# Peptides against a protein of PDB entry 4Y8H, part 102

Target 1, 222 residues: chain A of PDB entry 4Y8H
Amino acid sequence: TTIVGVKFNNGVVIAADTRSTQGPIVADKNCAKLHRISPKIWCAGAGTAADTEAVTQLIGSNIELHSLYTSREPRVVSALQMLKQHLFKYQGHIGAYLIVAGVDPTGSHLFSIHAHGSTDVGYYLSLGSGSLAAMAVLESHWKQDLTKEEAIKLASDAIQAGIWNDLGSGSNVDVCVMEIGKDAEYLRNYLTPNVREEKQKSYKFPRGTTAVLKESIVNICD

## One batch from the design tools (peptide; made by RFdiffusion4, then SolubleMPNN)

Design b2_p26_8_s3 (from b2_p26_8, 14 letters changed)
Fold by OpenDDE base, seed 5:
Structure b2_p26_8_s3 (fold): chain B 222 residues (1-222), chain A 26 residues (1-26)
Amino acid sequence: as target 1 above (222 residues)
Amino acid sequence: SAAEEERKRKVEELEARNPVLVGPKP
């Protein structure tokens, strides 16, 4: 897995790869790792996909209820605290790490949560098995006052670096953009770098041709 | 750049295809 978050001048972008693996096997090429907590608060999950989805749905439901009771828009810090408390309570059973991002009445926010309950704050973050390759791109190209388009590009380039350098990362790039004063934009399959171009070379083998996969000429010298 | 314009067009096409999860109107 490779997940990233990038702050820009008027919001925050998160991105993820779509590969799911079970040991050496690719189980799913189009796994969704971006999850909605609320309309303007999203997370990117790494680790066990099922655990991440279950946790984010539970927190999302609780935040929605809290928002309805208080008549207030959900805050990213509230989502962070609830996620942290849940992950800490189940320490050792949930191997989930998360990037949590969003916009609220206090501005744009970007956080990470580790399975052991530590939290980080930053202008850019990366997590997962491809995080080192992603971080190298972020550190090299991040600047203050990024535009929305520059931030989407930077996040996507960082995920692609993870895909190219990590066997656990791959397939497509998903993006979610959370801009102040706008609705969240979920860009499912924003990039599809591993779409094998249909090799237009349809090798029409004539009917009845068995493809010889391997010819070994053994010279038996007597 | 032409690459930036193509990326903008792809974002707009994806925005048009993906329903904006309009949060419930208050």
Scores: peptide ipSAE 0.000, ipTM 0.213, DockQ to the pose 0.016
Fold by OpenDDE base, seed 1:
Structure b2_p26_8_s3 (fold): chain B 222 residues (1-222), chain A 26 residues (1-26)
Amino acid sequence: as target 1 above (222 residues)
Amino acid sequence: SAAEEERKRKVEELEARNPVLVGPKP
């Protein structure tokens, strides 16, 4: 898995790859790792997919109830606290690592949560087996006052770095953009870099021709 | 306790599999 979060001038972007693995096996090529907690608060999940989904649904329900009771828009810090408390209660038995991001009346927010309930804050974050590859891109290209478009590009480039360099990451890039004063934009399959080109038209090679898959000419200069 | 050691081992295993990297803090 590769998941990232990037703050920009007026909001926050999260992104994820779509590969699900069970040990050495690719279980799903198009797994959704971005989850809605509330309309303007989303998370990206790493670790056990079932645990991530269950936790985010539970917290989403509790945040909705809290919002209704208080007559207030939900806050990212409230979601963070509930997630932290839940994960801590299970002392790392829940295999969920999360990037939590969103916009609320206090502004834009980006956090990460470990399985044991520890939390971090940053302008950019990465999680998962592809985190090192993603962070190399983030550290190289992050700047203050990113535009929305620059942040989407940076997040997607970071996920692609994870896809190319981590066996646990792959397939497509999902993106969610949360801008202050706007609705969240969930961009499912924003990039599909590994969509095998349409199977080259079945060249019915005549019987007896072996398709050359790759030809490399190496000029060995003596 | 054995239970605490097992939890610690599981957390360390999960952290090794799911590293967290943090950029600059606001």
Scores: peptide ipSAE 0.000, ipTM 0.254, DockQ to the pose 0.619
Fold by OpenDDE base, seed 2:
Structure b2_p26_8_s3 (fold): chain B 222 residues (1-222), chain A 26 residues (1-26)
Amino acid sequence: as target 1 above (222 residues)
Amino acid sequence: SAAEEERKRKVEELEARNPVLVGPKP
């Protein structure tokens, strides 16, 4: 799995790959890892897909209730706190880690939650088995005052880096854009990178060149 | 207000769907 979040000037983008794996096996090529908590609050899930879905549905229902009771738009920090409490209650028995992002009356927010309930805040985040490759892209190309389009591109490029460098990541890229003053835009299969057939680098050796697969130099001492 | 009654109905519907989610009534 590779999941990322990127803040931009007017909101936040989250993105995920669509590969589901069970050990060394690709179980699903088009698994949805972006989940709606509320209309303007989404999360990207990594770890056990079933745990992520169950947690996000539960928190979504609680946030909806809370919003109705308070007559207030849901806040990302409320979602974060509920998710954190839930994950902490299970003390890592839930194999889920999340990027939580959204827009609310207080602005745009981007957080990560680890299975043990720790939280990080940042302008860009990556989680999952492909997170290191994704982070390398984010660190190299993130800047302040990104446009929506630049943020989508950056998030997508980061996911692609994860896909290329991690066997646990792959297939398509899903994107969700949460912009202040707009509805959330869920872009399912925003990128469908053609499975690059492993370009067998057909080294067309010139006619008459033998590929030396193993060279052993044996010094025969006279 | 009609809006308050609608919210009340939605709350009751959500509470009925999610009995475990009924936190303490504020």
Scores: peptide ipSAE 0.018, ipTM 0.470, DockQ to the pose 0.015; fails the geometry check
Fold by OpenDDE base, seed 4:
Structure b2_p26_8_s3 (fold): chain B 222 residues (1-222), chain A 26 residues (1-26)
Amino acid sequence: as target 1 above (222 residues)
Amino acid sequence: SAAEEERKRKVEELEARNPVLVGPKP
């Protein structure tokens, strides 16, 4: 798994690969690792997929209830605290580690949570087996005042670095963009490097149009 | 770059295809 988070000038981006592995076996090529806690608070999960999903659903339900009772938009720090408390309670018996990100009335936020409940904060984060390769990209190319587009690109490039350098990472790239004042944009399969584009229907280009097909087929070795 | 335009187009296409999972409006 490779998961990343990147803050930009007006929000936060998270991204993940879609490979699910069970030991040496690729169990799923299109596993969703981005999970919605609330409309504007998302997390990227690594570790045990079942634990990640269960934890995020539980916290999502609690945050929704809290939001309804308080008549307030959910806060990322509230989600973080609930996740932290839950993970700490189980003292690492839950195999989930998370990047938690979102926007709320206090701004944009990006956190990581380890399985034992420790938390980090940063402008960019990476977790998972591909995290070192991803972090190398992030550290090299992150700057202050990133645009949304620059942040999406940076996050995607970091995930791709993880995919190329980690056997536990691969397939597609999912992205979720959380911008202040907007709805969250979940870009499922934002990059599909392994999907052989269905033969572009032969757009009968009129005679004389040079089709510049840049096919970068990254063959994942069998 | 052509790659950036293609990425932008994919974002726009995904934005068009993926209705903003507008969380249930309260």
Scores: peptide ipSAE 0.000, ipTM 0.213, DockQ to the pose 0.018

Design b2_p26_8_s4 (from b2_p26_8, 7 letters changed)
Fold by OpenDDE base, seed 3:
Structure b2_p26_8_s4 (fold): chain B 222 residues (1-222), chain A 26 residues (1-26)
Amino acid sequence: as target 1 above (222 residues)
Amino acid sequence: SAAEAAREAAVKALEAANPVLVGPKP
């Protein structure tokens, strides 16, 4: 997995690859690793796919209930706190590594959470097996005061670095853009760099072709 | 709330204290 987050002048972008693996096997080529906590708060998940989905869905439900009860838009820091407290209770047994990002009435926010409940803050972040490849791109090309378009490009380039250099990452790039004063923009399959060309050879034999399955030469000794 | 403002101030202080995470200060 490669997941990234990038702050820009008026918001935050998160991006992810779409490969799911089971050991050395590609289980899914187009899994979703971007999860909605609330309309304007999203996560990218690395680690165990089931754990990342389950924990983000649970906190999403609790944040929705809290928002309804308080009659307030949910805060990214509230989602962060709930996720942190949940993961800490399980002492890393929940294999969820998250980049949490969003916009709220206090501004735009970008955080990471490790499976044991530690948290980091940054203007750019990467997690997963492809995180080093992604970070090399981020560190080389990140600047202050990024535009929305520059941040989407930078995040997408960082994910592609993971796709090309990490065996655990692959297929497509998903993006979610959270800009202050706008709805979240979820861009499923924003890039599809690994579209297979049509196979040059068809295994459809013409009608009337009999496949020879086995030939055996028997020497009859007289 | 005052608690939210204090948390936001603490986050901004942590961001300011970690220049490696903030990128090069101009």
Scores: peptide ipSAE 0.000, ipTM 0.254, DockQ to the pose 0.047
Fold by OpenDDE base, seed 4:
Structure b2_p26_8_s4 (fold): chain B 222 residues (1-222), chain A 26 residues (1-26)
Amino acid sequence: as target 1 above (222 residues)
Amino acid sequence: SAAEAAREAAVKALEAANPVLVGPKP
């Protein structure tokens, strides 16, 4: 997995690859790793797919209930705290590594959470097996005051670095853009760099196209 | 509402308890 988050001047972008793996096997080529916690708070998940899904759904449900009770838009820090407390309670046994991002009445936020409940903050973050490849791109090309378009490009380039350099990452790039004062833009399969082009030529050769140079019939039944 | 005030107080307390979350922009 490669997941990234990038802050820009008016919001935050998260992105992920779409490869799911089971050891050496590609289990899914188009796994969704971006999860909605609330309308304007999304996360990217790395680690165990079941754990990332379960924890994000649980916190999403609790945040929704809390938003309804308070008649307020949920805050990213509230989601972060709930996630942190939940993961910490399980002492790393929940294999969820999350980039949590969103917009709320206090502004735009970008955080990461590790499985044991530690949290980081930054203008750009990467997690997963492809995180080093992604971080090399982020560190090389990140600047202050990114535009939305620059941040989407940077996040997508960072995910592609993971796709090309990490065995655990691959297929497509998913993006979610959370801009202040707008609805979240979930861009499923924003990039599909590994689409097999339709084979322009049929490789079905008629029988006899290749000359048989030698035929030997071996009867194996005595 | 009292519930809103309590939440806002809880959020402020959380922000105060987590200076890394409110700290200087890295």
Scores: peptide ipSAE 0.013, ipTM 0.314, DockQ to the pose 0.042
Fold by OpenDDE base, seed 2:
Structure b2_p26_8_s4 (fold): chain B 222 residues (1-222), chain A 26 residues (1-26)
Amino acid sequence: as target 1 above (222 residues)
Amino acid sequence: SAAEAAREAAVKALEAANPVLVGPKP
């Protein structure tokens, strides 16, 4: 997995690859690793897919209930605190590594949470097996006052670095953009770099032709 | 609210404690 978050001038972008693995096998080429906690608070998950989905759904439900009872828009820090407390309670037995991002009445926020409930904050973050490849791109190209378009590009380039350099990452790039004063923009399969081109080769061979599968020229020196 | 102010202070404290993760502060 490669997941990233990038802050920009008016919001935050998160992105993820879409490969799911089970040991050495690709289980799913197009899994969703971006989860909605609330309309304007999203999470990217690395680790065990079931754990990342289950924890984000649980916190999403609790945040929704809290929002309804308080008549208040959900805060990213409230989601962060609930996730942190939940993961800490299970002492890393929930295999969830999360990038939590969103917009709320206090602004735009970007955090990470590790399986043991530790939390970090940054203008750019990466997690998962492809995180080092992603971070190399982020460190090289991140700047203050990114535009929305620059942040989407940077996040997508960072995910692609994970796709190309990490065996645990692959297939497509999903993006979610959370801009202040707007609805969240979930861009499922924003990039599809590994779409199998239609086989341009016609396999219509004339009757009586044998396919040459391999040719090898062996120089026999006398 | 006091709880929001405390959360904001905690976020700022995390940002201050993690300068490498926050990237170059302007």
Scores: peptide ipSAE 0.000, ipTM 0.258, DockQ to the pose 0.083; fails the geometry check
Fold by OpenDDE base, seed 1:
Structure b2_p26_8_s4 (fold): chain B 222 residues (1-222), chain A 26 residues (1-26)
Amino acid sequence: as target 1 above (222 residues)
Amino acid sequence: SAAEAAREAAVKALEAANPVLVGPKP
C-alpha cells in the first residue's frame, strides 16, 4: 500500500493506490483505501484492510452521533482522538495505519495514526509499504503555499512512485480533495496508469497460415 | 468546548514539538 496526504493553501488532499495483497498474491487490483468518516473528514488506510474499514466505520458512526448531540460539524481532531483511543485500547491488535485528513470550522488538518495509537502531524505524510518511495517524491517537490491543482499532482505523483517501486502497491490512484467551504471531492480512479493497452494486432491467424516447410518420418521401432 | 480547546492545544503542542515532521510553517 501507498497512502499520502498533502496540505494545500485552502485544504487537504489524500491519495491511495488500489492494490490489495495477500502475501505474494494480488487479492484485488482495484480496492478502495479511502474511507469517509464524515462528509468532510476522510481517511486513507494501510495495514489490515478489514481493520482499517471497521475502525473508520465505527468512529464515523460515533462522530455522526456526537455531531447530532452537539449540533456542531465534526472536528478532525475529534476523529483523531477517538481513533487514537480505540487503537491504543487494543494495543496494536487492530492493524490499522491511517492518514486522517479533513476540513472543519477550525480549518484544514492532516494527521497520521499508527496501530498502537501514536499520532503525527505534517503538511505532507506517507504510510504503507510504498511510503519511502512516496516520501522521496514529496520531499523533492513539496513547497509552501501549494494550490489545489499542485497538491493533487504532488499526491498523485507520490502514489505513482509507490505503484512503480513498491511490490505491495499498484494499479490505480484514488484521490479525495477536501477544500475549506466546499464539499469533499472523491475522485475514484483519478489515474489508471496500469490499464493494459489494446493489443494492436490479433494473434488469431486463419487456419492454414502456417505452411509445412519440411516433413521427416523417423521409424522409432527396430 | 473545553475538551475541544484541550485537544486543539494538544495538537498545537505536537506541531511545535515536531517542526521537522510538520515541515516549515507557512
Scores: peptide ipSAE 0.000, ipTM 0.239, DockQ to the pose 0.083

## One batch from the design tools (peptide; made by RFdiffusion4, then SolubleMPNN)

Design b2_p27_1_s1
Fold by OpenDDE base, seed 4:
Structure b2_p27_1_s1 (fold): chain B 222 residues (1-222), chain A 27 residues (1-27)
Amino acid sequence: as target 1 above (222 residues)
Amino acid sequence: PIVETEQDREEARKREEEERRREELLE
């Protein structure tokens, strides 16, 4: 897995690869690793898929309830605190590594959470087995005051670095953009670099051409 | 890597089926 987050001038972008593995096997080429906690708060997950999904769903439900009770838009810090407390309670037994990002009335936020409940803050973050390859791109190209488009490109380039250099990462790039004052933009399969273009060899065979499936020429004259 | 369980596979399949149904409705 490669997951990244990048802050830009008016929001935050998260991105992920779509490879899922079961041991040495690619189980799914198009796994969704971006999870919605709330309409404007999203999470990217690395580690065990079941753990990442279960944790994000639990916190999503709690945040929704909290929002309903308070009549307030959910805060990213509230989601972070709930995630942190949950993961800390299990002391690394939950195999969830998360990038949590979003926008709220206080602005745009980007955090990471490790399985033991430690948290980091940054303008750019990467997690997963491809995180080093992604971080090399982020560190090389991140600048202050990124535009939305620059941040999407940077995040996508970082994921692609993971896809190319990490066996645990692959297939497509998913992106979620959270901009202040806008709805979240979830871009499923934003890049599909490994889609073998089905060679539409539209062999328009003329009507009446029998497809020769196999031709074996046996030389009988030896 | 993200490690999938059988449950994760079934959920992925359901999501793909829902996505396909949405695409078919937009077509």
Scores: peptide ipSAE 0.024, ipTM 0.452, DockQ to the pose 0.275
Fold by OpenDDE base, seed 3:
Structure b2_p27_1_s1 (fold): chain B 222 residues (1-222), chain A 27 residues (1-27)
Amino acid sequence: as target 1 above (222 residues)
Amino acid sequence: PIVETEQDREEARKREEEERRREELLE
């Protein structure tokens, strides 16, 4: 898995790859790793897919109820606190590593949460097995005052670095854009670099890409 | 082609419907 978050001048972008793996096997080519907590608060999940989904759904439901009772738009820090408390309670038994991002009345926010409930704050973050490859791109190209388009490009380039360099990452790039004063834009399969387009011209792999000779995907879901 | 599977579209649609429901509940 490769997941990233990038702050820009008026919001935050999160992105993820879509490969699910079970050991050496690709279980799913198009797994959705971006999860909605609320309309304007989203997570990217790494670790156990079932745990990331279950935790984000639980906190999403609790945030929704909390927002209704308070008559207030949910805050990213509230979602972060609920996630942190939940993961801490289970002391790493829930295999969820999250990038949490969103917009609220206080502005745009980007956080990470580890399975044991530790949290971090940044202008750009990466998690998952492809995080080192993604971080190399982020560290090289991140600047202050990114535009929305520059942030989407940077996030997608960072995910692609994970896809190309990490065996646990692959297939497509999903993106979610949360801009202040706008609705969240969930861009499912924003990039599909591994779409078998008909064998047109020789993709000159950039220097340093290892050609994957054969990928066997066994759907283990009966 | 890793085409958005019909399942992926349905999951995305379900997520959008859940989003809209959550938006309607948060409004």
Scores: peptide ipSAE 0.005, ipTM 0.246, DockQ to the pose 0.024; fails the geometry check
Fold by OpenDDE base, seed 5:
Structure b2_p27_1_s1 (fold): chain B 222 residues (1-222), chain A 27 residues (1-27)
Amino acid sequence: as target 1 above (222 residues)
Amino acid sequence: PIVETEQDREEARKREEEERRREELLE
C-alpha cells in the first residue's frame, strides 16, 4: 500500500493505490483505500484492509452522531482523537495506519496515525509499504502555496512512485480533494496507469533502482 | 515532513474563535 496526503493553499488532498495483497498474491486490483468519515473528512488506510474499514466506519458513525447532537460541523481533530484513542487501546493489535485529512470551520488539516496510536502533523505525509518511495517524490517537489491542481499532481506522482517501487502497491490511483467552502471531491480511479496511457515523463528512478519492466501473473492451470 | 508552523496554529486558533463567536450570536 501507498497512501499520501498533501496540503494546498485552500485545502488538502489525499491519494492511495488500489492494490490489495494476500502474501505474494494480488487479491484485488481495485481495492478502495479512501474512506469517508464525514462529508468533509476523509482518511486513507494502510495495513489490514478489514481493520482499516472497521475502524473508519466506527469513527464515522460516532462523528455523525456527535455532529447531529451538537449541531456543529465535525472537526478533523475530533476524528483524530477518536481514532488515536481506539488504536492506542488495542496497542498495535489493530493493523491500521491512517492518514486523516479534511476541512472544517478551523481550516484544512492533515494528520497521520500509526497502529500504536502515535500521530504526526505535516504539510505532506506518506504511509504504507511504498511510503519511502512516495516521500522521496514529496520531498523533492513539495513547495509552499500549491494550487489544487499542483497538489493533485504531486499526490498522484507520489502514489505512482509507490506503485513502481513497492510490490505491495499497484494498479490505480484514487484521489480525494477537500477544499475549504466546497464539497469533497472523490476521484475514484483518477489514474489508471496499467491502462496504456501514453508514457508521460519517465520518472528517473534514482540510479540503482531496478525497474520492474513487466509483471506477468501466469496462472498455471493444471 | 514539514510540520505545521506556529503561525499556522495561530491562524487556526483565530478561525476557531471566529466560529465560536458566530455560534454565540446564533444562540
Scores: peptide ipSAE 0.021, ipTM 0.590, DockQ to the pose 0.013; fails the geometry check
Fold by OpenDDE base, seed 2:
Structure b2_p27_1_s1 (fold): chain B 222 residues (1-222), chain A 27 residues (1-27)
Amino acid sequence: as target 1 above (222 residues)
Amino acid sequence: PIVETEQDREEARKREEEERRREELLE
């Protein structure tokens, strides 16, 4: 898995690859790793897929209830605190590594949470098995005052670095953009770099022709 | 496809109203 978050001038972007693996096997080529906590608060999950989904759903439900009760928009820090407390309670037994991002009345936020409930804050973050490859791209190209488009590009380039360099990462790039004053833009399969163009060349070989895929000339020494 | 939820539209409307109120207070 490769997941990233990038802050930009008016919001935050998160992105993820879509490969699910079971050891050396690709179990799913189009796994969704971006999870909605609330309309404007999203998570990217690495680690155990079931744990990341379960924890984000639980916190999402609790945040919704809290929002209804308080008549207030959910805050990213509230989601962060709930996630942190939940993960800490289980002392790392929940294999969830999360990038939590969103917009709220206090602005745009980007955090990471580790399985033990430790949290980090930054302008750019990466987690998962492809995180080092992603971070190399982020560190090289991140600048202050990124535009939305620059941040989407940077996040997607960082995920692609994970896809190309990490066996645990692959297939497509999902993106979620959370801009202040706007609805969240969930861009499922924003990039599909491995979609083979449908071979337009249906070589309808004439009936009776066999496609020679490989020819090897073996000199048999008499 | 950008899937805007109905909830997202309602929150956008509330923010526009709050921004408008803030602008009216600065005037």
Scores: peptide ipSAE 0.000, ipTM 0.229, DockQ to the pose 0.012

